# Ledger of designs, part 207: peptides against a protein of PDB entry 6DSZ

Target 1, 361 residues: chain A of PDB entry 6DSZ
Amino acid sequence: NYVVTAQKPTAVNGCVTGHFTSAEDLNLLIAKNTRLEIYVVTAEGLRPVKEVGMYGKIAVMELFRPKGESKDLLFILTAKYNACILEYKQSGESIDIITRAHGNVQDRIGRPSETGIIGIIDPECRMIGLRLYDGLFKVIPLDRDNKELKAFNIRLEELHVIDVKFLYGCQAPTICFVYQDPQGRHVKTYEVSLREKEFNKGPWKQENVEAEASMVIAVPEPFGGAIIIGQESITYHNGDKYLAIAPPIIKQSTIVCHNRVDPNGSRYLLGDMEGRLFMLLLEKEEQMDGTVTLKDLRVELLGETSIAECLTYLDNGVVFVGSRLGDSQLVKLNVDSNEQGSYVVAMETFTNLGPIVDMCV

## One batch from the design tools (peptide; made by RFdiffusion4, then SolubleMPNN)

Design b2_p21_2_s4 (from b2_p21_2, 11 letters changed)
Fold by OpenDDE base, seed 5:
Structure b2_p21_2_s4 (fold): chain B 361 residues (1-361), chain A 21 residues (1-21)
Amino acid sequence: as target 1 above (361 residues)
Amino acid sequence: SEKKKEEEEKYLEELVEELKK
């Protein structure tokens, strides 16, 4: 009897950072197919805390902190539409991952979207939004006492959504999304009414964005609004202000992932299909009335890493590069470039042994 | 193509019917 020690998955398909184990601990959470790895970020590196088996491939993994919670909760959605909200509890040496809420959010009628599953959480923790199927937006209201994740669908007239995020600083939960129609790609916003279970007109729209616009980044206050990333351009819009840049350096390879560095949305990491790491910088202008407006956008090439499936900024210029195709890395961002002009130094490399082919035997 | 439009219209009809339940 060869006990084939099932090789643990090493390919990373998601990563997030936050305060999951405690209010004080900085955690890195890594999704590797059906496995969740939980680390504490320390000055010495990543300390493993717990590994958790999920009831399916992790498709969405997001940390969020509802009002009155001391630490972050974890939302997970699997590729089979099993949703859960997880809490970390420690009692002495005993570590438990508690399911606060769960549910299956699969619909009987719905065409799975070509761009896959998108899961987003409202910054004010009012709801979770799910784009699972063309022409539907699923809402999970966040209620503290809700042990069963109940969802409802809202019709989304735009069938071909490319990416969607919740905006910051909105009185009602507001989504911003890139969609494609026969005329091209566009950006639109909708307010989500929990009461009426419908979309209301959002604050702004931008018709005829770049044909290859692929990602939406919601920008926190004081800037607000969204960044739209294309193949050739990066644009900002907040309803009042529009800015666009077309740095030639981003045209060389498609940007595929992003992560916010600063809580105020001043900097973002961008990763492309060649493993190039960029910094997107939002330059502020302070008005005489004390209002902060976006002055300019700029992109800087930091260096090269493994091809990122996901990026997450940890602390002190340390970045985790989660890779599906190559080795995942812990990298340091330096202020000064090396002799090759790179600001990136690999600190640790995590060998990728390849995808576990789920041979259903 | 016309066929793709018809398939999209049919899919939308099915969605609208399901959302009314």
Scores: peptide ipSAE 0.365, ipTM 0.895, DockQ to the pose 0.009
Fold by OpenDDE base, seed 4:
Formats: C-alpha cells, structure tokens, sequence
Structure b2_p21_2_s4 (fold): chain B 361 residues (1-361), chain A 21 residues (1-21)
C-alpha cells in the first residue's frame, strides 16, 4: 500500500480576511483546493492556527457576522455544491471548527454558468445568494437555529450573469449584477423578497456598460452603490450619481480581482492578469448637510506582484496576494516609492508547486 | 442563431416548470 502522501495543494483559489478565531484576532483564511488554512495576522507575520480539510474543492469562501455573533462565521461552498457555515471554537489548547449548518444546494436541472460559481452574502446577513446555474438565483436564508441550509431558487431572466453582489444600505436585500444580452453588457439591480421568493425591481439600472465589464464591487455607506470594472473603464453608480473613468493604464491587462482596503469603501486594491497591483481611490465630497458623495475616481499603479487570483488587505499596508498561477505573496504597501517607482515590497513568498493533479488512482 | 434561441427558450421553459414544483 503505497500511501502516496498527496502533496499539499499550494495554488491559492481564494482568500479572505476577518475575525474568525475571535472578535479581536485578525485572520487570514486561505483556500487551496480542498484545504482551508487559518492564520492569525500578527505584527510578526502570519501565525498558523489550523488547517481544515474540506469534502471538495472550495468554490466560495466568505466571512460574515450575523447580528449578535461576537465573531465572524465562515460560509463555504464546494464545487460539488456542498454548503456549510463554520464556526471557530477554542477551549484552551483545543481548537475545533464547528459546522453550524450544512446542506447540498445542487439542483436537478440547471445549466452550470460559464463564469463559474458565484456566492455572495447580504451585508446585513439576511441571506446568502448563489449564482450556480444560468437563469437561477439561489437564496439561502440565514437563520441562527437552522442546522440545515435550506435554499430556494428565484428565476433570473438575465441568463448570462457575469458577476453579482449584494448592495449595502438597502432596506431589502438587493443584488447588483452585470449581465450580457445580444445588445451588450448591462448592469441591473433586483430586490430579493424572502417572503414572496421573487425579485422586485431594484433601485437602478445601467444599460450598455462597457462590453468587457466583468466585476461588480458593492460599495459600503456612506457612498453606497456599486463599482463596475471593465477592460477599459471603471464606473460608479448608486442610483443618483454616475461616474466613469477610463484610465489608459488599465487597458494593458484585464483586472481579475479586487479587495476593499478601507471599511468605508474609499480604497480598493485591483490586480490584473500581468500581476500589476493598483489602488482604486474614491474621492469624497462632503456636502453642507453632512452627506458624503463621490467626487471622483482615481487609479494608481502601486507595483507588481504575482498574478493574483485573490487579494486581501490585512493591516498596516500588508496585503496577501493569493496566486493560482504563481507564488503567493505577502507584500507591503509603502507610502513612498522605491527607486523603480514601486510602492510594493515583497515581504514573504509562498512557493506554488503547481496544481496537484488529482491523480484519481 | 435561431437554434441557440430555441435551446435557450426550451431551457427557460424547463426552469420555469421546475420552479413551479
């Protein structure tokens, strides 16, 4: 019996930052195929806490904090449609990852979407949304006492959804999505009625966005709304305000990932297919009534990293660059550029040994 | 193509029928 010690996966599929181990701890969670790695972010670097084997490839990994939880819970969806909500528990030296809820969310019918699995959580933790199949939006209501994740589908008339997010500051859970039809790409919003299990008309839409619009970023209050990232343009819309920029620098390579830096949504990291790291800045204008509006958008080139599959801002200008194609990195963002004009300094590099070919023996 | 449209219409019909159950 050759126990081929399957080499541990090194390619990063996802990463998220939050307070999973405690309310006070800052954690980095890294998805590497079927493996979840949990770190505590310290002034000295990443401290490994736990590794968790999942029953399948992690397709979605999101932290969320339901009302009255002291720390974040972890939602995971696997590529085989196994969903779970995980809680970290520590008692002395004993560390347990507790499954709070689980379920399989696979449908009997449905065409798997070309853009893969999208999982999103309402900022107010009312529901999880899943785009698994064309023409369907799956909703998992979040209930604290429910150990079984129950889901229902809502018909989505827009068959070709590119990306979707829940918006912030909405009375009802509201999605914003980019979709493609024969006329081009568009942005639309829907309110999700949990009661009626249907979509209602959302607050706004934007027809005929950039043809290569690929990502939606939900912007928290006070700005609200969404950022739409394309190949050539970055646009903001919140129903009342529209702003677009077309910085030439982003045309060179497709932006493939993003992460919010500031809790108020003033800054976002952007990574492209060449490993360029950008900062997207939302310039505020304070009105006389104390309202904050978006004045302008700016993009700044920070430097170069490994090609990011995912980005997450940790703390103190430290960013984790999760790479599937290259080595993952911890990088430091500096205020001043180096001699080469880069604001990025590699702190640590995590060797990617390539895809573990699942040798199904 | 017309064929693609017909396939999409059929797929949508199947989805609607499943959602009614």
Amino acid sequence: as target 1 above (361 residues)
Amino acid sequence: SEKKKEEEEKYLEELVEELKK
Scores: peptide ipSAE 0.367, ipTM 0.895, DockQ to the pose 0.009
Fold by OpenDDE base, seed 3:
Parts: structure tokens; sequence; C-alpha cells
Structure b2_p21_2_s4 (fold): chain B 361 residues (1-361), chain A 21 residues (1-21)
């Protein structure tokens, strides 16, 4: 009996950084199809802690810290709409991944959206939002005592949502999204009423954004607002301030992923379909009243990596490049360029053996 | 196309009916 040890998946389809194992540990979590890999980030590199098998392909993986939690919890949604909230527990040498809550969030009626599953968490941990189907926004309230993830749908009039995020610094949970209609692509905001289970008018909108606007980045305070990334342009809007740049360098390839470097949202990593790594910089202007406003946006080419499916900044200029098509990498960002003009140095490469097709036998 | 509009209208009707339950 040849036990064909099923090869572990190597293609990365998601990654996130946070404090999942403890308040003090910096973790890298990697989604590889149905597997979750948990690492501790150390000065020596990635230390493996645990692997977890999931009941399906991981479609959403987000860390969040509810009020009064000492460490982050993990939200996972599978491609089959199984949702769970996971907690890491260690008791001596025993490591357990505890399911705090679970549920299936599949609807009987719903057209799966062309841009796939989007899952987002309110920065204040009031709710999880899910764009699963055209014309629906699903809300999962984040209540401490609920072992069952209860969800409700809100009708979204905008059928063709491209991307959506929760904004920071909002009194009520507020989403910002790019959508497409017959007139083009637009940005809109809605407040989410948990009480009334409806959308209220959001603080701002921007009609007629770039035709290929594909990503929303929620910017934390003090800037607030959102960045909209297109093929040709990067725009910022917060209701009071609008700024757009069109750096020629981003036209060469589509930006497909992003990650925040600084907690204050002053820098973001951007990855494109050619494996180019960029830094997006938000230049601040401090007003006499102590308010911080966005002065300018800049994009700098850092170098080349594997084609990123996901990016996550770890610490000390180290970035994990999660790749589906190529080898995943740990890379270091340097202050000075090498002889080739690159600021990126590969530290470690993780061989991708190709997509494990889940042959349901 | 008219067919795509009809399919979209039908889908919206089905969604509205399901949201009322």
Amino acid sequence: as target 1 above (361 residues)
Amino acid sequence: SEKKKEEEEKYLEELVEELKK
C-alpha cells in the first residue's frame, strides 16, 4: 500500500501579519488552498508553529482584535461559504486552534460576483462585511458571546462592486467601494446600521473614477479616507480632500495587491502582475491646529519579486511575498539601491510546486 | 443586450423576494 502522501499545497492564495499566537509574537499566517500555516517571525526568519487543515479553500483570511482581547483573532471564510473565527491557545506545549464561532453564510439565491468573494472587518470590530453575491452585502455582527455566526443581508443597489473596504475613524461602520455601472466606475460610501439592518448615506462619493479602478485601500487616522488604485491612476479621497496621481510607471502592469507598511498609513506596498514591487508614499502636511492632511502621493519602484498574490510587511523592512504563480519569497527592503537600482533583496525563497488541483475524487 | 437586461431584472426580482423572507 503506497500511502501517496498528498503533497502539501505550496501555492499561496493569502497572507496576513499580526499577533495571533500571543500579544508579543509577530505572526505570519499563510493560506495555501485548504491549509493555514502559522509562523512566528523571528530575527532568524520564520519559525513554523502550526498547520491547520480547513474544510475548503480559504477565500478570506483576516486578523482582528476585538475590544478586550489581548491578541488577534482570525476570521476565515472558505470558497464554500463556511465562516469561522479562530483563536490560538497554548497550554504549555499543547497548541490548540479553537473555533470561537462558526457558520455557513451561503445564500439560496445569489449570483456569485465576478470579482469573487470579498471579506472585510470593521476597524473597530463592530462587524464583518461580505460581498459574496451581486446586489447583496452580508453583515456578521461581532458579538463576544455568539458561538454561531449570524449574518443578515443588506440590499446593495450597486450590482457590480469591484472592491470594498471599511473606513477608519467613522462613528458608524462605513464602507467605501468601487462599483461599475453603464456610465463607468464610481466610488461610493455607505454607513451600515446594525440596528436597522440597512445602509445609510455615507460621508462622500466620487463619480467617474478611472475606468480600471480595481482596489480600495482604507487609510487609518490621521489621514482617514481611502486610496483608489487603477491602471493609470492612484487617487485619495477623505470627503474633504481629493488628490490624484498618474505615475507612468504603473501603466506598464496592473497592480493586483497591496499592504500597509506603517500603522498610520503613510506607506503602502503595491505589487503588479509583472512582479514589480512599489512603495506608495503619503506625504503629510501638519496644519497649525495639529490636524494632519495629505500633501501629496508618490510612487517609487523598489524592485522585482515573484508575482505577488498577496503582500505583507513583517518588520524591519522584511516583506513576505505570497505567490500563486511563482515561488513565495521573504524579501528585505533596503534604504540604498544595489548596482541594478533595486532596493529589494531576496532573503528566502519558498518553492512553488504548482497549483494543487483539489481533485475531488 | 436586451437579454442581459432581462436576466438582470429577473435576478433582482428573485433577490428582492428572498430578502423579504
Scores: peptide ipSAE 0.369, ipTM 0.896, DockQ to the pose 0.009
Fold by OpenDDE base, seed 1:
Structure b2_p21_2_s4 (fold): chain B 361 residues (1-361), chain A 21 residues (1-21)
Amino acid sequence: as target 1 above (361 residues)
Amino acid sequence: SEKKKEEEEKYLEELVEELKK
C-alpha cells in the first residue's frame, strides 16, 4: 500500500519523475504553486524527503541529466521568469537543494503567449528552449561551467505556437511545434543553431493538421519523430513515416496531458478533461535490417481518475495523477479489469483544498 | 480583420528592432 504522509493539501500544477536525490532513487517531484515537494518512491509508498519554497509560481519543471552527471538536475522556471537549475545534495542527514545556475529570462519587449509558458529541454542536454512570448524562441545553452543562465532569443515567424518539443535522435537540436495561422493548424520543425543563433530548416513539416491539434510528444529512438494529439485524431510523423488514427473514444473529451510509460516510447498515458485515463500504444515492426518502424497506433481506455493537470508513471503500474481541480491520486494499473471494466484502482487520494487561482499579478 | 493584421505587423517590427540590439 502506498502511504503518503498528508502534508498541506494544495492543487497540483506539475509533476515529474526521475532520479533527483540519487542515481538509484526514483523520485516524484510535485509542483504546488510556489512549493516543490520531493518524494522517494518506495515499495511501501511515497516517502517525503524535502519541501522547497520557490520565488514564484512554478511554470516549468523538468528533470534532465547532462553527460557525466550521476543523477538528474532540475530546471525550474517561474511565472515571473526566474529560471534556475537545482541539484540535490545529501551529506549524512543534511539535505541541501543547491542552485547550480540561475537567471531572469524576462524580455522587455514581448507579448506573453495565450497558451502560457512552455519550457523544453533537448534530450541530449545541449540547450533549454523557452516559448515565453509570441514570435520569440528563447535558448539557454547548457554549459557545465555556467553559473549564470545566459539566454538569447531567436525570431520565430510562427506567432501562435500551441505546443513545442525537442525531438530525439537529431544531430542538431531540433524543435517540433504545432502552430496556428489563418489557414489552420500546422506542424513544423526547425534546427536550432547555437553558433549562428538562428533557426535552420528542420527535417520535416506537416501542413493542415487537425484544427484542434494541441499537444506534441517527442518520441525517443528507435521510432523517433513526434506524436500530435488533437480532439479527434492522434498522428505520428518522423519525416519518413506518417500514421494517423481517429479513435471515437477520444472525441468525448479533450486530452490535456500525457506521460511516457516506457523509455523507448512504446506506451504513453493520456488524460482528458473528464478524468478518463488512456494508454496510447505504439506497435513496432522490426525490419529485416534491424530497423524498428511504427506499425500501428492504438488507444485503450484504462479507467477514470481525478481530472489530471499532469500525469507521471512511477513504477510497477503505479501512476501519480496530479490534479488542479480535484484530489490528486496514486492509482494502480491492473492487467485485468474490475467488474466495471476499469483497469484503474485508486491506491491513495490527496485532498485538494482549493484550485490554484492564477493570481494575475 | 485588417486591424489585427496591422497590429501583428507592428508587433513583429518591434520584435525585430529589439532582436537587433
Scores: peptide ipSAE 0.366, ipTM 0.895, DockQ to the pose 0.009

Design b2_p21_3_s1 (from b2_p21_3, 12 letters changed)
Fold by OpenDDE base, seed 1:
Structure b2_p21_3_s1 (fold): chain B 361 residues (1-361), chain A 21 residues (1-21)
Amino acid sequence: as target 1 above (361 residues)
Amino acid sequence: MRFRKLSEEEKKYLEELEKSL
């Protein structure tokens, strides 16, 4: 009887930073297959708070703060389409994770998308959007009284969505997505009508983007709009302004993850398939009317890390590098480069013991 | 800011927390 002591998963498949335990605490949440690890970010390092077993592999993990909430709530979607909204509650020394809402969002009919599950939350917390199946966009309204996550589908004419995000600063919830058709890849926007349960025409579109455009980053105000990341190019569009760069350095390896550093969307971390860490910078131009416009985009190579599955900026130049293929890391971003020209210093490494082969015994 | 490695005690704490769930 080999009691295969079920080794805890060490491969990271998601991470997020926010204020989950309290309004004051900065948390790092790490998804490791079916496990959620919750840390408090302290001056002394990561303090473990709780580990939570989920009823399936975590496919989506997003923090959001509805109006009137003092701290962030956690949305989780599993690979088996179990959705929940979790709240951290502490009562003295007693810690509990409360399920605010739950539901199964699986459809009986639909082709699961080849690009996997995409889950996004409207920045104003009006809805959750899910791309689970080709030609469908699932909406979960975020009403305060919903103990059960009610969802509905909107038909999406674009069958091959590559990535999708909600935009910031929109009167109605607005999605921006990269899709592929026989003519290539394109970017489109739709407004989501909760009342009519349909898409309305969005504010802008960009046809014929880079053939390998793979990621959408929604940019907060004052810039608004989105960044589209490809293999060879990074583009910005907000309906009024379009800007593209093609830094040769990004051609060497595919960018696979990103994370916003500044709340105002001035900087983003980018990670590629070789473990290179970049900073994407949005340069501001203040207009005479007080409007802020994007002047330029710049990419800087910071250094090398483990191959990131996910990145999250914590604080004070500290970044968590969540790795599936290698060891996860805490790294420090420095202002000055080292002797090797790297701005990245590893602070801590978390050993990845490899994929837990779920031996279904 | 020195980020310290999780101590063996903290790792054990997480393991115990998991067992208690």
Scores: peptide ipSAE 0.006, ipTM 0.337, DockQ to the pose 0.021
Fold by OpenDDE base, seed 4:
Structure b2_p21_3_s1 (fold): chain B 361 residues (1-361), chain A 21 residues (1-21)
Amino acid sequence: as target 1 above (361 residues)
Amino acid sequence: MRFRKLSEEEKKYLEELEKSL
């Protein structure tokens, strides 16, 4: 009996950084299909803490910290629409992953969206938003005592949502999304009313964005607003200010992932389909009244990595490059370039034993 | 977070992997 030890999945389909094991620990969480790997980020590197088998492929993985929690909780949604909120609990040497809440969020009606499952969490932890089906936005209210994830749908008039995020600094939970209609791609905002279970008009919209606008980045305060990533352009909008750049360097390959470096949203990592790693920088202008406004956007090429499915900044210039198509990496961002002009140095490489997807480009 | 749809090759691989579990 050849026990074919099923090779553990090695392709990374998601990663997130936060404080899951404790308030003080910096964690890297890696999703590899049905497997969740939990690491502590240390000065010496990644320390493995626990691996968890999930009851399905991980489709969404987000850390969030509800009011009154000392550490982050983990929201997971599987491809089979099983949702859970997980808590890390350690008692001496005993490590448990506790399910705080669970539920199935599958709808009996609706067309699964072509762009796949999108899961987002309100920065103030008021709700989880899910775009699972065209024309629907599912809301999971985040109640402290709720062990069962209750959800409801709001009808979304925009059938072809490309990407969606919750905005920061909004009195009510507010989504910002890129959608496509026959006229092109647009950005719109909606406020989400939990009480009325409806959308209200959001603070702003931007019609006729770049045709290939594909990603929304919610920018924290003090800037607020959102960054829209396209094929040829990067735009910022917060309702009052609009900025756009079209750096030629990003046109060469599609940006496919991003991660915030600075808590204030002044820098973001961008990864493209060629494995190029960029830094997007938000230059601030301080007004006389103490308000901070966005002065400019710039993009810098840092170097090359494996083709990132996901990126997460850890600490001290260390970045985890989660790759689906290639080997995942820990890389160091340096202040000074090497002789080749790269600011990126590979620290560790994690072999991907998954099928070699012949990228016939 | 947005996870991309699996390619057909990846789906097949996962199906094979699931059968091996």
Scores: peptide ipSAE 0.007, ipTM 0.280, DockQ to the pose 0.016
Fold by OpenDDE base, seed 2:
Structure b2_p21_3_s1 (fold): chain B 361 residues (1-361), chain A 21 residues (1-21)
Amino acid sequence: as target 1 above (361 residues)
Amino acid sequence: MRFRKLSEEEKKYLEELEKSL
């Protein structure tokens, strides 16, 4: 009986950075199909801490810190709609991953969305939002006392949601989403009422955005609002300010992932389908009243990497490039370009042996 | 402007979905 040691999955489906193991530790969490890998980011590189087998392919992986928690919790949703909230607990040398909450969020009725599963968390940790099915938005309230994930659905009038995020700085949880209708693609906002279990009119909308608008980035304060990424354009909107750029360089390949570099939302990494890495910069203007407004958007080509499925900025200009199609990488962002004009230097490469098709036996 | 109130049928549908979780 050759126990074929099932090769560990090497293709990365998602990655997130936060403080999961402790309040002080910077962690990189990597989703590889059914496997979660937990690292501590050190000056020397990535230190492996734990690997966890999940009860299915990871579809959503998000860190969040509820009020009163000293460290981040991890929300995971599997492709089979198993949701859990995980906590890292260390007691001496013993490491345990505690399930704080779990549940299956599958609906008996609904058309699975063509854009797949979307899971988002309110920046104030009031709720988790799930777009699983067309015309439905599932809400999981994050109450401190709820050991059980209670979920409810809100009907969306917009049947074809492309991407959705929670906005920052909103009194009520507010989603911003790109949707498609017969007239094109649009951006809309809704406030989510937990009490009434309904949507209220959001603060703003933008009709007739770029036809290939595909991603929403929620921008933290002081800017607030959202960035909408298309094939040819990048737009910012916060209800009061609108700004759009159409840098020719992004037209060559579709941007497929992003990650915030600065906590204040001044910089974002963008990755495209050709493995090009960009920096999106938000230029600030200080108003006489002390308010900070967006002056301009700029995109800079940093260099080339593996084709990113996900990106996450770690620290000190180090970026993890999670790749599904190629080798994942740790890369260093430099201030100065090399002889080839690249600001990116590969520090470490993680060989991708291909998607382990989990033969569901 | 309040969004259109859910119809009784839509409410019932959502209630049935909630019972299925």
Scores: peptide ipSAE 0.007, ipTM 0.360, DockQ to the pose 0.011
Fold by OpenDDE base, seed 5:
Structure b2_p21_3_s1 (fold): chain B 361 residues (1-361), chain A 21 residues (1-21)
Amino acid sequence: as target 1 above (361 residues)
Amino acid sequence: MRFRKLSEEEKKYLEELEKSL
């Protein structure tokens, strides 16, 4: 009886930061295939709290705080379309992960999207949006009174969605997405009507963006709008203001992940396929009327890390670099560069023993 | 569409999948 001690997965495929264990605790949650690791971020480093086995490979992992909740809830979607909403509950020494809601969101019809599963949550926690299949957008309303998560599909005319996010500061839930058609890549917005279960025209669109536009970042207030990341360019649009930059440094390697540093959306971490870590800065201009507008965008090279599958800013300049291909890292961002011009110092390295290849038995 | 609750078969399959990993 070879007890093959199933080697625990070490490759990171997702990470998120928030307040899951309590309102006061800062948590790092790490997805490693079917495994969820929960840490408390402390001044001394990462303290492990609990490990949870999930019923499938984690495809989406997002923290959200519905109105009236004291701490964040966790939304998980697996690669086999099992959805759950999890809550952390501690009672003395007993730690439980409570499933508040669960269900399968698989459709019998539809082509799975080539760009994979996308799951997003409205910043006001009105709904979860899922792009699972081409030409469909699944909505899970987050209603307090609806113990039954009723999902519905809205048809997307745009069949080839590359990335999608919910925008901030919208009266109705509004998505912004990059899509491909025969004419190129474009950005469009839709309002989501929960009542009518349809899309309404969104506040803005941008036709003919960069051909390799791959990522949408929703920008919180006061700026609002979205950042579109391409291979050669980074663009901002909020309906009233458009700004584009083409820093030569980003052309060298494809940006593959991002994470917001500041709650107001002034800074974002960007990671590329070579393990370069960048800071994207939104420079503000305060108008005489007290309105804040975007003045400029700037990209700064911070240094080199493991190739990030995901990035999350923790606190005090500490960043978790979740890597699938290499070792995951805790890194410190410094104000001053070292002799090599790097602002990044590795604090801790987590050995990656390789992806557990899905042994198709 | 309502969230389909996992069937007992689907739960078993997922439990088996979890044990196989």
Scores: peptide ipSAE 0.000, ipTM 0.280, DockQ to the pose 0.013

